# Ledger of designs, part 87: peptides against a protein of PDB entry 3ZOQ

Target 1, 223 residues: chain A of PDB entry 3ZOQ
Amino acid sequence: QLLQDSWWNQLKEEFEKPYYQELREMLKREYAEQTIYPDSRDIFNALHYTSYDDVKVVILGQDPYHGPGQAQGLSFSVKPGVKQPPSLKNIFLELQQDIGCSIPNHGSLVSWAKQGVLLLNTVLTVRRGQANSHKGKGWERLTDRIIDVLSERERPVIFILWGRHAQMKKERIDTSKHFIIESTHPSPFSARNGFFGSRPFSRANAYLEKMGEAPIDWCIKDL

## One batch from the design tools (peptide; made by RFdiffusion4, then SolubleMPNN)

Design b2_p18_1_s3 (from b2_p18_1, 14 letters changed)
Fold by OpenDDE base, seed 1:
Structure b2_p18_1_s3 (fold): chain B 223 residues (1-223), chain A 18 residues (1-18)
Amino acid sequence: as target 1 above (223 residues)
Amino acid sequence: SAEEEALKKSEQERLLSA
C-alpha cells in the first residue's frame, strides 16, 4: 500500500478510481520525460509524516517549489541547505513576532509535520521552472478528498488558510466542528496586507488548548 | 524511519510500475 494505515483506510478507494489512474499514467510520463519535483519518493511526505489520526493543524499550499533541491513534499518547506524562499522567510518573521521564535538557519518544517501539522499542497507535483504545470490533472480531486475526510473526522482540526486559493477550500470544511484561521498569503506581494500580525501560531495553540490537546512547538531549532 | 522509507519505496514502485 502507498500510505500508512490511518490514511490508507480513508483514501484507498481514491487510488482505484479512473481519475487517479489517469493521473498516475501522466506522472509516469512526466517523471520519465521531464524534471519533476519533488522526488517521486517524496510526493506523499505530508501524509507520511502526519497520520490521519494525528492531524491537529492543516496548512494548505498550492503546489511544490519548482527549483532544484527545494521541494520535500511539504507545503512551504524546503530541504536543509536550501535558501529560504520569500514566502517562507515571511512565515518565520511572523513566527518571531507572534511567539518569539528565532529565525532558523534552514527552511525545513518537518518538525511541525511530526507534531501533527499537515503541510498539504493541493497539487503535489510540478515541472522544473513551471509553476502550476500539473494543475488540473487530478491531484486536486485527491487533496479535496483529504480535506473532506478530515472535515468528517469527529476530533476537531485547525485549518490555516493563507490567501484566496486556500480559502476557496473553506466550503469543504464543517466550520461548526473545525476551526479556521484566515489571512492574506505570506508572499511578499500580500504579506503586509494582513499576513503580518495575523498571529496564526499562537491562535492555533489557543484552539488546541481549548480542545485539551498539547500545543504545537512552532519554534524550529537550527541544524 | 524504516517505515517511512518503506512507504516511499512502495510509492515510487507504484508510480513507476505498469
Scores: peptide ipSAE 0.124, ipTM 0.754, DockQ to the pose 0.025
Fold by OpenDDE base, seed 4:
Structure b2_p18_1_s3 (fold): chain B 223 residues (1-223), chain A 18 residues (1-18)
Amino acid sequence: as target 1 above (223 residues)
Amino acid sequence: SAEEEALKKSEQERLLSA
């Protein structure tokens, strides 16, 4: 099977649907003919690191970074040794101002994922140098289903929705059961319009504490 | 983990399979 049990039980039917088979065939061609990110083994890393049952927080991104060595299958995250992209730098600036964490010397958010932060992009692949090149090819239907099955989960989830693209998914989230943290996007184009000072990390932990759950250790250690 | 690596391998096989 493609995914670990908890996610497979939720998503297995999607992988047999025509839309995904078409997506898969497209991806086979793309990976054969183009430079595609992330590595094909890393496409579902968000689901590998964070099981369905262990999800505490969801942070939605759009699509992977499209530069060499950057994308690691987690939204906003970059592999160690990779220069932190501007949005990620702003995320760490807000993290520092929000809860006092130091700025790490790398951009890997794997430690968040391992604690139950699902770092999900709505589109899971991209051509090198071509942002949104795999938009509208089928990923959105799968990732919508991921949001749906989380929304249907009895145990509450905290959704952090930065920017309009992520916020468009709010209609799929049962806000009577789940918590939403919204602000402008951490991008340099929008961060000063509301992202800075939004304190999503302390707010997320406040919700977790109210739920009787362990908070996320958002601080990232240097490598 | 070993499980994570196994899953990653399965993803690659899924994409590369005919």
Scores: peptide ipSAE 0.027, ipTM 0.505, DockQ to the pose 0.025
Fold by OpenDDE base, seed 2:
Structure b2_p18_1_s3 (fold): chain B 223 residues (1-223), chain A 18 residues (1-18)
Amino acid sequence: as target 1 above (223 residues)
Amino acid sequence: SAEEEALKKSEQERLLSA
Protein backbone atom coordinates (compact mmCIF):
# COMPACT_ATOMS: atom_id res chain seq x y z
CA GLN B 1 0.00 0.00 0.00
CA LEU B 2 1.04 3.57 -0.64
CA LEU B 3 0.82 4.91 2.91
CA GLN B 4 1.25 3.51 6.39
CA ASP B 5 -1.85 2.01 7.95
CA SER B 6 -3.18 4.98 9.91
CA TRP B 7 -3.19 7.28 6.90
CA TRP B 8 -4.17 4.58 4.44
CA ASN B 9 -7.31 3.88 6.45
CA GLN B 10 -8.23 7.55 6.13
CA LEU B 11 -7.21 8.22 2.53
CA LYS B 12 -7.25 5.00 0.52
CA GLU B 13 -10.52 5.92 -1.21
CA GLU B 14 -9.01 9.12 -2.55
CA PHE B 15 -6.39 7.27 -4.52
CA GLU B 16 -9.09 5.41 -6.42
CA LYS B 17 -10.99 8.54 -7.43
CA PRO B 18 -10.80 9.93 -10.95
CA TYR B 19 -9.25 13.21 -9.87
CA TYR B 20 -6.29 11.43 -8.34
CA GLN B 21 -5.88 9.12 -11.29
CA GLU B 22 -5.76 12.15 -13.54
CA LEU B 23 -3.26 13.77 -11.22
CA ARG B 24 -1.18 10.62 -11.24
CA GLU B 25 -1.14 10.50 -15.03
CA MET B 26 -0.07 14.12 -15.11
CA LEU B 27 2.68 13.40 -12.61
CA LYS B 28 3.91 10.41 -14.59
CA ARG B 29 4.30 12.63 -17.62
CA GLU B 30 5.86 15.44 -15.63
CA TYR B 31 8.44 13.24 -13.92
CA ALA B 32 9.29 11.65 -17.24
CA GLU B 33 9.65 14.87 -19.22
CA GLN B 34 10.60 17.51 -16.65
CA THR B 35 12.61 17.88 -13.49
CA ILE B 36 10.05 17.64 -10.72
CA TYR B 37 10.53 18.16 -7.01
CA PRO B 38 10.62 16.50 -4.65
CA ASP B 39 11.89 13.11 -5.75
CA SER B 40 8.93 10.90 -6.58
CA ARG B 41 9.78 8.73 -3.59
CA ASP B 42 9.48 11.70 -1.26
CA ILE B 43 6.11 13.14 -2.28
CA PHE B 44 4.30 11.79 0.76
CA ASN B 45 7.13 12.15 3.28
CA ALA B 46 4.96 14.25 5.57
CA LEU B 47 2.59 11.32 5.92
CA HIS B 48 5.45 8.84 6.19
CA TYR B 49 7.11 10.63 9.09
CA THR B 50 3.93 11.53 10.96
CA SER B 51 1.15 8.98 11.30
CA TYR B 52 -2.47 10.03 11.35
CA ASP B 53 -2.81 9.13 15.00
CA ASP B 54 0.45 10.78 15.99
CA VAL B 55 -0.29 14.19 14.50
CA LYS B 56 -0.07 16.83 17.21
CA VAL B 57 0.55 19.92 15.10
CA VAL B 58 -0.03 20.76 11.45
CA ILE B 59 1.99 23.38 9.62
CA LEU B 60 0.63 24.13 6.16
CA GLY B 61 2.75 25.24 3.25
CA GLN B 62 1.82 25.96 -0.34
CA ASP B 63 4.07 23.94 -2.65
CA PRO B 64 7.59 22.51 -2.55
CA TYR B 65 10.78 24.43 -3.06
CA HIS B 66 11.60 24.34 -6.75
CA GLY B 67 15.39 24.45 -6.62
CA PRO B 68 17.84 21.55 -6.88
CA GLY B 69 18.19 19.40 -3.80
CA GLN B 70 15.87 21.51 -1.67
CA ALA B 71 12.48 19.85 -1.28
CA GLN B 72 12.20 16.75 0.85
CA GLY B 73 8.42 16.37 0.96
CA LEU B 74 7.97 18.44 4.11
CA SER B 75 6.62 21.98 4.16
CA PHE B 76 9.32 24.61 4.71
CA SER B 77 11.98 21.93 5.21
CA VAL B 78 15.13 21.52 3.14
CA LYS B 79 17.58 18.66 2.92
CA PRO B 80 20.76 18.90 4.96
CA GLY B 81 23.53 20.73 3.20
CA VAL B 82 21.09 23.05 1.47
CA LYS B 83 21.09 26.77 2.14
CA GLN B 84 18.16 27.78 4.31
CA PRO B 85 15.54 29.64 2.27
CA PRO B 86 14.47 33.08 3.53
CA SER B 87 11.16 31.91 4.98
CA LEU B 88 12.87 29.09 6.85
CA LYS B 89 15.48 31.47 8.21
CA ASN B 90 12.67 33.61 9.55
CA ILE B 91 11.02 30.55 11.07
CA PHE B 92 14.23 29.83 12.96
CA LEU B 93 14.56 33.47 14.00
CA GLU B 94 11.07 33.33 15.47
CA LEU B 95 11.90 30.00 17.09
CA GLN B 96 14.93 31.56 18.72
CA GLN B 97 13.01 34.57 19.97
CA ASP B 98 10.03 32.48 21.03
CA ILE B 99 11.65 29.70 23.03
CA GLY B 100 15.40 30.32 22.85
CA CYS B 101 16.43 27.64 20.37
CA SER B 102 19.72 28.04 18.57
CA ILE B 103 19.69 28.45 14.81
CA PRO B 104 20.53 25.02 13.40
CA ASN B 105 23.30 24.53 10.87
CA HIS B 106 20.82 22.90 8.46
CA GLY B 107 17.22 23.29 7.38
CA SER B 108 15.78 19.84 7.92
CA LEU B 109 12.60 19.77 9.96
CA VAL B 110 12.47 15.97 10.08
CA SER B 111 12.90 16.07 13.85
CA TRP B 112 9.63 18.00 14.08
CA ALA B 113 7.88 15.53 11.81
CA LYS B 114 9.02 12.59 13.91
CA GLN B 115 7.49 14.23 16.97
CA GLY B 116 4.07 14.65 15.42
CA VAL B 117 4.36 17.87 13.44
CA LEU B 118 2.69 17.26 10.08
CA LEU B 119 4.58 19.45 7.64
CA LEU B 120 2.01 19.46 4.86
CA ASN B 121 2.06 21.39 1.60
CA THR B 122 -1.29 21.83 -0.10
CA VAL B 123 0.40 21.03 -3.41
CA LEU B 124 2.96 18.25 -3.18
CA THR B 125 4.98 18.64 -6.38
CA VAL B 126 6.49 21.39 -8.51
CA ARG B 127 8.49 21.82 -11.69
CA ARG B 128 12.06 22.97 -11.32
CA GLY B 129 12.16 26.73 -11.29
CA GLN B 130 8.41 27.10 -11.72
CA ALA B 131 6.57 27.89 -8.51
CA ASN B 132 2.92 26.82 -8.48
CA SER B 133 3.34 24.88 -11.72
CA HIS B 134 1.29 22.02 -10.32
CA LYS B 135 -1.36 24.20 -8.72
CA GLY B 136 -4.93 23.19 -9.49
CA LYS B 137 -4.05 19.73 -10.76
CA GLY B 138 -5.63 17.67 -7.99
CA TRP B 139 -3.27 17.86 -5.03
CA GLU B 140 -5.46 20.41 -3.29
CA ARG B 141 -8.36 17.99 -3.24
CA LEU B 142 -6.26 15.29 -1.60
CA THR B 143 -4.70 17.64 0.92
CA ASP B 144 -8.12 19.11 1.69
CA ARG B 145 -9.16 15.57 2.54
CA ILE B 146 -6.13 15.24 4.80
CA ILE B 147 -7.25 18.35 6.65
CA ASP B 148 -10.81 17.03 6.76
CA VAL B 149 -9.92 13.68 8.31
CA LEU B 150 -7.74 15.42 10.87
CA SER B 151 -10.59 17.78 11.66
CA GLU B 152 -12.83 14.78 12.16
CA ARG B 153 -10.35 13.15 14.54
CA GLU B 154 -11.43 13.11 18.15
CA ARG B 155 -7.99 13.84 19.56
CA PRO B 156 -7.33 17.57 19.14
CA VAL B 157 -4.87 18.95 16.62
CA ILE B 158 -3.10 22.29 16.54
CA PHE B 159 -3.13 23.94 13.13
CA ILE B 160 -0.51 26.59 12.48
CA LEU B 161 -1.72 28.70 9.57
CA TRP B 162 0.81 31.18 8.24
CA GLY B 163 -0.53 33.55 5.62
CA ARG B 164 -3.76 33.81 3.65
CA HIS B 165 -3.33 30.64 1.62
CA ALA B 166 -3.10 28.46 4.70
CA GLN B 167 -5.77 30.44 6.51
CA MET B 168 -8.24 29.68 3.73
CA LYS B 169 -8.29 26.15 5.12
CA LYS B 170 -9.64 27.33 8.47
CA GLU B 171 -13.21 26.76 7.30
CA ARG B 172 -12.43 23.04 7.09
CA ILE B 173 -11.29 22.82 10.71
CA ASP B 174 -13.67 22.09 13.56
CA THR B 175 -12.60 24.74 16.03
CA SER B 176 -14.77 23.18 18.72
CA LYS B 177 -12.14 20.44 18.94
CA HIS B 178 -9.01 21.82 17.34
CA PHE B 179 -6.78 24.81 17.91
CA ILE B 180 -5.72 27.42 15.38
CA ILE B 181 -2.59 29.55 15.49
CA GLU B 182 -2.65 32.23 12.80
CA SER B 183 -0.22 34.88 11.69
CA THR B 184 1.24 36.40 8.58
CA HIS B 185 3.60 34.27 6.54
CA PRO B 186 7.28 33.90 7.50
CA SER B 187 8.26 35.23 4.07
CA PRO B 188 10.44 38.34 4.17
CA PHE B 189 7.56 40.15 2.48
CA SER B 190 5.18 39.53 5.36
CA ALA B 191 7.08 38.37 8.44
CA ARG B 192 7.35 41.83 9.99
CA ASN B 193 3.60 42.29 9.67
CA GLY B 194 2.77 39.69 12.28
CA PHE B 195 4.81 36.51 11.99
CA PHE B 196 7.65 37.80 14.13
CA GLY B 197 6.44 37.86 17.69
CA SER B 198 3.54 35.49 16.99
CA ARG B 199 5.28 32.82 19.12
CA PRO B 200 3.65 29.83 17.43
CA PHE B 201 6.01 27.31 19.03
CA SER B 202 5.39 28.20 22.65
CA ARG B 203 1.68 28.63 21.93
CA ALA B 204 1.50 25.20 20.35
CA ASN B 205 3.28 23.67 23.32
CA ALA B 206 0.94 25.47 25.68
CA TYR B 207 -2.01 23.80 23.98
CA LEU B 208 -0.28 20.43 24.11
CA GLU B 209 0.35 20.86 27.82
CA LYS B 210 -3.31 21.72 28.37
CA MET B 211 -4.23 18.53 26.54
CA GLY B 212 -1.93 16.51 28.76
CA GLU B 213 0.41 15.72 25.90
CA ALA B 214 4.15 15.99 25.67
CA PRO B 215 5.27 19.24 24.12
CA ILE B 216 7.24 19.37 20.92
CA ASP B 217 10.97 19.77 21.23
CA TRP B 218 11.20 22.43 18.58
CA CYS B 219 14.92 22.92 19.00
CA ILE B 220 16.81 21.30 16.17
CA LYS B 221 20.16 19.64 16.74
CA ASP B 222 23.05 20.40 14.46
CA LEU B 223 24.17 17.70 12.09
CA SER A 1 14.10 3.77 8.70
CA ALA A 2 13.61 0.57 6.79
CA GLU A 3 9.86 1.03 6.96
CA GLU A 4 10.10 4.55 5.63
CA GLU A 5 12.27 3.41 2.77
CA ALA A 6 9.86 0.62 1.97
CA LEU A 7 7.00 3.09 1.84
CA LYS A 8 8.98 5.42 -0.39
CA LYS A 9 9.81 2.57 -2.72
CA SER A 10 6.16 1.60 -2.85
CA GLU A 11 5.22 5.19 -3.51
CA GLN A 12 7.64 5.45 -6.40
CA GLU A 13 6.49 2.15 -7.83
CA ARG A 14 2.88 3.26 -7.66
CA LEU A 15 3.65 6.53 -9.39
CA LEU A 16 5.76 4.92 -12.08
CA SER A 17 3.52 1.91 -12.65
CA ALA A 18 1.50 1.51 -15.86
Scores: peptide ipSAE 0.112, ipTM 0.748, DockQ to the pose 0.025
Fold by OpenDDE base, seed 3:
Structure b2_p18_1_s3 (fold): chain B 223 residues (1-223), chain A 18 residues (1-18)
Amino acid sequence: as target 1 above (223 residues)
Amino acid sequence: SAEEEALKKSEQERLLSA
């Protein structure tokens, strides 16, 4: 099976649907004819690192970084050795101001994922150098279903929604059960309009503690 | 740097297209 058991149980029906088969065929062509990111083996890394039952926090991104060696299948995250993109730098700046974490010497957020932070892009692939090139090809329907099944889960989830794109997913989230943390996007073009000072990390942990759950260790060690 | 500016533009485009 494509995914670990917990996610497979939630999503297996999606993979049999025509839209996903069409997406799959499209991706086969794309990966064969062009440079596509991330590596095909890494497309579902967010689901690999964070099981359905282990999700505590969701951070939504749009689509993967489109430069060589950057995307690793986790929203906002870059592989070790890759220069931190501006939005990620701002995320770490807010992290430092929010809870005092040092800025790491790399951009990998795998440690968050392993603790239950689902780092989900709404679109999971991209052509090299062409941001949003795989928008509207079927990924959004799958990732909407991911949001839906999390919303339907009884155990509460914290959704961190940076920017308008992510916030458009609010309608899919049952706020009677789940918590939402909203601000402007960490992008340099929007961070000063509300992202900085929003303290999403301490707020998320505050919710987790109220739920009787272990908080996230948001601080990232150097490699 | 030019690379940083390119990344910023890319992120801006993502935000605008989102």
Scores: peptide ipSAE 0.122, ipTM 0.784, DockQ to the pose 0.332

Design b2_p18_1_s4 (from b2_p18_1, 12 letters changed)
Fold by OpenDDE base, seed 5:
Structure b2_p18_1_s4 (fold): chain B 223 residues (1-223), chain A 18 residues (1-18)
Amino acid sequence: as target 1 above (223 residues)
Amino acid sequence: SEEEEALAKSDKERLLSA
């Protein structure tokens, strides 16, 4: 069924642009000929769970997990029953150290999304086993627009930018209105260089409280 | 396939569909 989505009004013009039409045609071929993640129905899950108006926090990822059953259209998140990827494990370790949350027995971040945490990848699809296989195909232009329209929003947003790739988007964010939390990426390759101890969750909530908004319940219950 | 059918939807339907 169709749901109300404030994103349509923000993004509808993008869908008529040649780059997106080309992207869509590419995706049609890819989904027909290859195993593509996430499921085609889940591509826009980040926007489905978190409306434009409800966005409080943005967490940027690069592209979806490329293993079977992992990606669910939310950055860093994996479907229940899927082993937590290393970066996600580190996210939960930091969450525990930051605000005392228990490590959940699953990797679904849907509870964050439902509270206004936009879990956005800059590239929204990937071929099985081929990281970044859909890089440079048009998604970045759309997701840049998503960042742009959030930056243009009057109500402040908190952008959590882990790692260089996400931090490159800082130039699109009006820092006079919006807050940015930066650290190294939660990847095992970089987490010890600044991600651990960065306390993004408590810091985000501190900003939300300062803005008079309800904080995020970052703690994830077991399933 | 269901995925192909989902992808064949309009951009609006893709964005707004549950």
Scores: peptide ipSAE 0.038, ipTM 0.714, DockQ to the pose 0.029; fails the geometry check
Fold by OpenDDE base, seed 1:
Structure b2_p18_1_s4 (fold): chain B 223 residues (1-223), chain A 18 residues (1-18)
Amino acid sequence: as target 1 above (223 residues)
Amino acid sequence: SEEEEALAKSDKERLLSA
């Protein structure tokens, strides 16, 4: 995929590096030989929906959903018509408790992305039925650079870091400029240990208001 | 991953819930 927006200016040097070329060649083989998610055209949807300059909030995920029709290139998000995964259901439960939003009848977070919420997975592809199958293949280096260039941006960003994996990226974030919201992961295994009641949505909007920016409309309408 | 574990638990719960 070709990026032509503000992200290209920030990331073009990465795409020329050997690691990314190797990643690209790997992906070509993977997509040709087996079922890979998301669709190859959707890999960079997070960057397509939210330009570098428009990023207000970052929500980090690990890797895409590995079931048919689920992944749409946005962390935690699923295509309309797909059953909401457990973590996403818990996200919506917290959203309801935090700011009173109704539970949507779908799992698409595109409306957040369009408002400046970068829904970034650290690994952007996965084999069908094989979670983390593309871990350590080069995506992490690119997505680390994405975090780095956001951290270097003068205009502040809010990073929402759910769970240990996301929180490991905290060391890359300049906390003198940027805000971090941390809790346990929305997974059913961890949500009751801190995610529920963490109120990340209202807290994010409070920071945005403090910065003089428009808050995110986190409520998702039914389709 | 934490998400995978969540999915696995959900599947397990469905299988065990009769």
Scores: peptide ipSAE 0.020, ipTM 0.591, DockQ to the pose 0.083
Fold by OpenDDE base, seed 4:
Structure b2_p18_1_s4 (fold): chain B 223 residues (1-223), chain A 18 residues (1-18)
Amino acid sequence: as target 1 above (223 residues)
Amino acid sequence: SEEEEALAKSDKERLLSA
């Protein structure tokens, strides 16, 4: 509702629908009565950092980190000063092995977002300490629409789908126009089963170059 | 889910580091 960029034109109809109004009212109660992450101002950071027209790559996550100070409205990303979660550590390990980037001293992926990497969770809020506590409350319908409008976009997008949850969204993506990079999830429980060695970063850049677009600078500078 | 498992581990590590 507070979007003033190219996303507003794509999503304005969703914000007027009953499901979203119900979601909004639920969120108002949740934020008032409980500790909810991310900060309410950060819920749509993925859309704020990466406009609809500027999206080059999408990385799908499930829902925000549910610990204090972690979530910043970007999938897999954590605020500076926050210990890197295991999945994020594995992402950086693969990044290092794939294209030689050093492991940053922080976990913020904002530099990716600013380059056109949409770091989208399917559910955009969570209760403290309760993973998936806001599942099935309406976010999935909105984020499905985000995927849909990107799929409908003429300019191609690269979707990076780690794990089964993200891969379930493949059916919504027009693979005649858009590119899919799939592997197991970066979680320690699955990373050795296909994520490591999947080289999603170099593969994404290869697609971008093929399309005549500037590659992503995936390497993250220390703060 | 794979991410839930990762988050659970992260929380455990955080608690042990407190």
Scores: peptide ipSAE 0.027, ipTM 0.603, DockQ to the pose 0.097
Fold by OpenDDE base, seed 2:
Structure b2_p18_1_s4 (fold): chain B 223 residues (1-223), chain A 18 residues (1-18)
Amino acid sequence: as target 1 above (223 residues)
Amino acid sequence: SEEEEALAKSDKERLLSA
C-alpha cells in the first residue's frame, strides 16, 4: 500500500496523523476478524492506476461493493467476470447514448483509470454484506484531503459528481480553476431524474480539449 | 441519504439472488 508516485508527496503528512493511525489499526483488526472488501492490496488501486499529476477526471463514489469478488479499489468498477451492478449498467447505457460506445461484456473501468480518470470512493473499505460499515472511521478525512490537493493543483481537473453524496464535496473544489459536471446518481432509483441524458463523457472530453489535453477514450473493449 | 440506501439495497438484493 506504499504510494511511490506523486501521491506520496501530497499525502505523506496524512499518514502520520493520529486519525489515520487509528484507521489503520481498525483495518488490521477488521481484515483479521471479518471479510473486508476490497482485498487489502487493492485499497489504493485508484491512486496506483492514476498518479496525482496524471489525474484528468475524478469520478466520486461512496464506498466499495460489498459482495464477493466485486470491488477492485475503483469507484463503480467491478472485476472482470463479475456481473455488472445496476448503477454500472446505467453508466454504460449513458455512455452508449452519449458517445456511441458499445456496452462492454465486463465491468472493469481500469482502462479509464490508466488514462487519468481517478475512480475514487470517499470510503475505501467495507465489510461483506454491510454497506457503509466503515463510514466515519477516518477514510473521509483522507479522501477529503485527496480532493483538496487536486483542487489546489494548478493544472485543471474535471470533477464528475453523481448524486447528493458526491455533490457535497463541491465546496472543496476551486471552480475558478476546475470544472464540475453534476447530475443525479446512476442508480436505478435516480437515473431517470437527470443522469440519463447528462452526457458526462462528451462534456468531460470537451473540457479536456479546451485545456489542450488529449480526450479520454471512454469506450471499453471486450475482454 | 436516499441514494445511499437505494444503492445498499440494490447491492444486497443482488447478493441474495446470487
Scores: peptide ipSAE 0.020, ipTM 0.598, DockQ to the pose 0.101; fails the geometry check

Design b2_p18_2_s1 (from b2_p18_2, 10 letters changed)
Fold by OpenDDE base, seed 2:
Structure b2_p18_2_s1 (fold): chain B 223 residues (1-223), chain A 18 residues (1-18)
Amino acid sequence: as target 1 above (223 residues)
Amino acid sequence: MEEEKRKKEEEEVEKSLA
């Protein structure tokens, strides 16, 4: 099976549904006819790096970066050697101001994922140079289910929701047991309107500590 | 060689979609 057992147990029924089969057929065609990101092997990297049971924090993105070599199957993350996109630069600036981390020499957030930060895009694929090209094709239904099963989990999760798109998912989150950290998006267009100074990293760790869990080491080592 | 690469890519896509 493609997914870890913990995710498979939560999501296996989705993969048999018509919407996912249609999505699957669409993607097969897209990858054959177009340049699609990320690499197909990386589509589910968020779920590969962070098991269902190990999720501590969720950071929602919209869809993958659509430039060559960028998308890593993790929201906001880019492969090593890739210039940090503007939003990611702002994320690291906030990280530095929030908890004093140095700006890493790369943009890979894999270290977060390995610690239980689910870096989930709501849409998991994109055509080269065409943002949102795979919007409304079925990914959102699957990723909604991911949010739902996390919301249903007894062990609390921290959801970091940057911008309106991510915040639309609040209605799916049981705030009686889960925590939400909201701000404007880290994009240059919105970061100064609330993202900067929102201190999502320290706030997330504060919740983790309150729950008796180990905090995330948000600081990223150079490669 | 290109055909083999294409087939491998198609297989990888298939396998990567659960």
Scores: peptide ipSAE 0.365, ipTM 0.858, DockQ to the pose 0.027
Fold by OpenDDE base, seed 1:
Structure b2_p18_2_s1 (fold): chain B 223 residues (1-223), chain A 18 residues (1-18)
Amino acid sequence: as target 1 above (223 residues)
Amino acid sequence: MEEEKRKKEEEEVEKSLA
């Protein structure tokens, strides 16, 4: 069994469906014939680091970084030693302005994931140098189910939805029970139009505190 | 040689997918 029991119980039926089997076969060919990111062992890292029951916050990304050594199976996150991509730099700038955290010397968000921040891309693989190359191949159906089962969970979740793509998932979220934090995307092309100053980190923690849950320690230590 | 490498990669992917 690949996934933790908590996720397996929620998703096991998806893995038996034809769409996922077709996705598997496609990915087997892709990884064999192309350079695909992340490493196949890291595809489900978001689910590995954050169990279904431990999810406090969800941050949706689109698809993995498509450059060498970047993607580590977590939305917006890059492996240590990798230059921080522009969007991630802006995330850290907002983090600093929002709650005073220093800019870390690396781009790994694993510490967030371990605290219950599900760093989920809607598409979990990509070809080298080809953004969205695995769009529409089946990942979105699985990740939609992930959103659905979280929406169905009794204990509330905070969804952070940056940009239009992520915000399109709002229709799947029970807003009578769950909290949504929306802004423009942290991309340099959109960050100044609403992402900066949106204070998603303090807002998320405010909701967690109101729920009687421990807030996220968003500050990331240097390595 | 290339075929063996392909098969090995496919096996790794298979293990990484539920």
Scores: peptide ipSAE 0.385, ipTM 0.881, DockQ to the pose 0.027
Fold by OpenDDE base, seed 4:
Structure b2_p18_2_s1 (fold): chain B 223 residues (1-223), chain A 18 residues (1-18)
Amino acid sequence: as target 1 above (223 residues)
Amino acid sequence: MEEEKRKKEEEEVEKSLA
């Protein structure tokens, strides 16, 4: 099977539904006829790196970076050797100000994913140079289900919701047992309106400590 | 080469989608 057992148990019913089969057929055409990001093998990297049971924190993105070599199937993350996008630069600036981490010489957030930070985009593919080109094609229904099954989980999750798009998912989250950290988006257009100084990393770790869980080591080593 | 690449891509997509 494609997914880890813990995710498969939660999502197997979705893959049998018509919407996903239609999405699958669409993606087969798109990857054949267009340049699509990320690499098809990387589409579900967020679920590969972070099992359902191991999720501690969720960071929602919209859709993958649409430039060559950027997207690696993790929200906000870019492959090593790729110039850090503006939003990611701002994330690292806030990380430095929040908890004193140095700014890494790369943009890979894989180390977060391996610690239980689910770096989930709501749309998991994009056509080269065309932001939101795969919006409304079925991914949102699957990723909504991912949010739903996490919300239904007994063990609490911390949801970091940057910007309006991510915050629209709040209605799907049981706030009686899960924690939400909200601010404006790290984009240069919005970061100064609330993202900077929001201290999402220390706040997330504070919640983890209250839950009796190990904090995330947010600091990223140079490669 | 293009047809083979396309076929390989289709196979990879098939394997990468549940």
Scores: peptide ipSAE 0.386, ipTM 0.877, DockQ to the pose 0.027
Fold by OpenDDE base, seed 5:
Structure b2_p18_2_s1 (fold): chain B 223 residues (1-223), chain A 18 residues (1-18)
Amino acid sequence: as target 1 above (223 residues)
Amino acid sequence: MEEEKRKKEEEEVEKSLA
């Protein structure tokens, strides 16, 4: 199987459903006929880097960056050598103000993913230059299921929900077991309206410590 | 050549999807 056992056990039934088969066939056509991001091998990177059991924090994005070389299958993250997108820059600014981390010289959040931060977009593919081009094609149903199975997990999860799109998923999260950190989106259009000063990183670590878990080392080293 | 490239890409996508 493609996925780690822990995710496969949670999601295998979804992959057999007609909606996913239709999505799969659509994606085969799209990748063949269009420039699609991320690379097909990177679509499930969020699940590859962070097992179901290892998820400590979830950060929801909408869909991948649609520029060349940007998307790496992790929400908000860009491959090394890629200019940091505005939202990501703001994330790092908040990180610096929140817990004192230096601004990294790259935009890869892989180090977060490896520590249990599930960097999940609700839509996992996009056409070049066409934001939301794969919206409503089946990804949302799968990623909703990912949220659901995490919500059903006994071990608590911290959900960081930036902006209205991510916050719409709050209804799927059992807040009796799980923690939610909400603010406006890190986008330049909204960051000043509540994202800056929201201190999601220290707040997440505070919850982890309360749970008796190791905090995330949010600081990203230069490459 | 184009058909072969298309087929190869479809195969890669196939392998990348569950």
Scores: peptide ipSAE 0.388, ipTM 0.880, DockQ to the pose 0.027

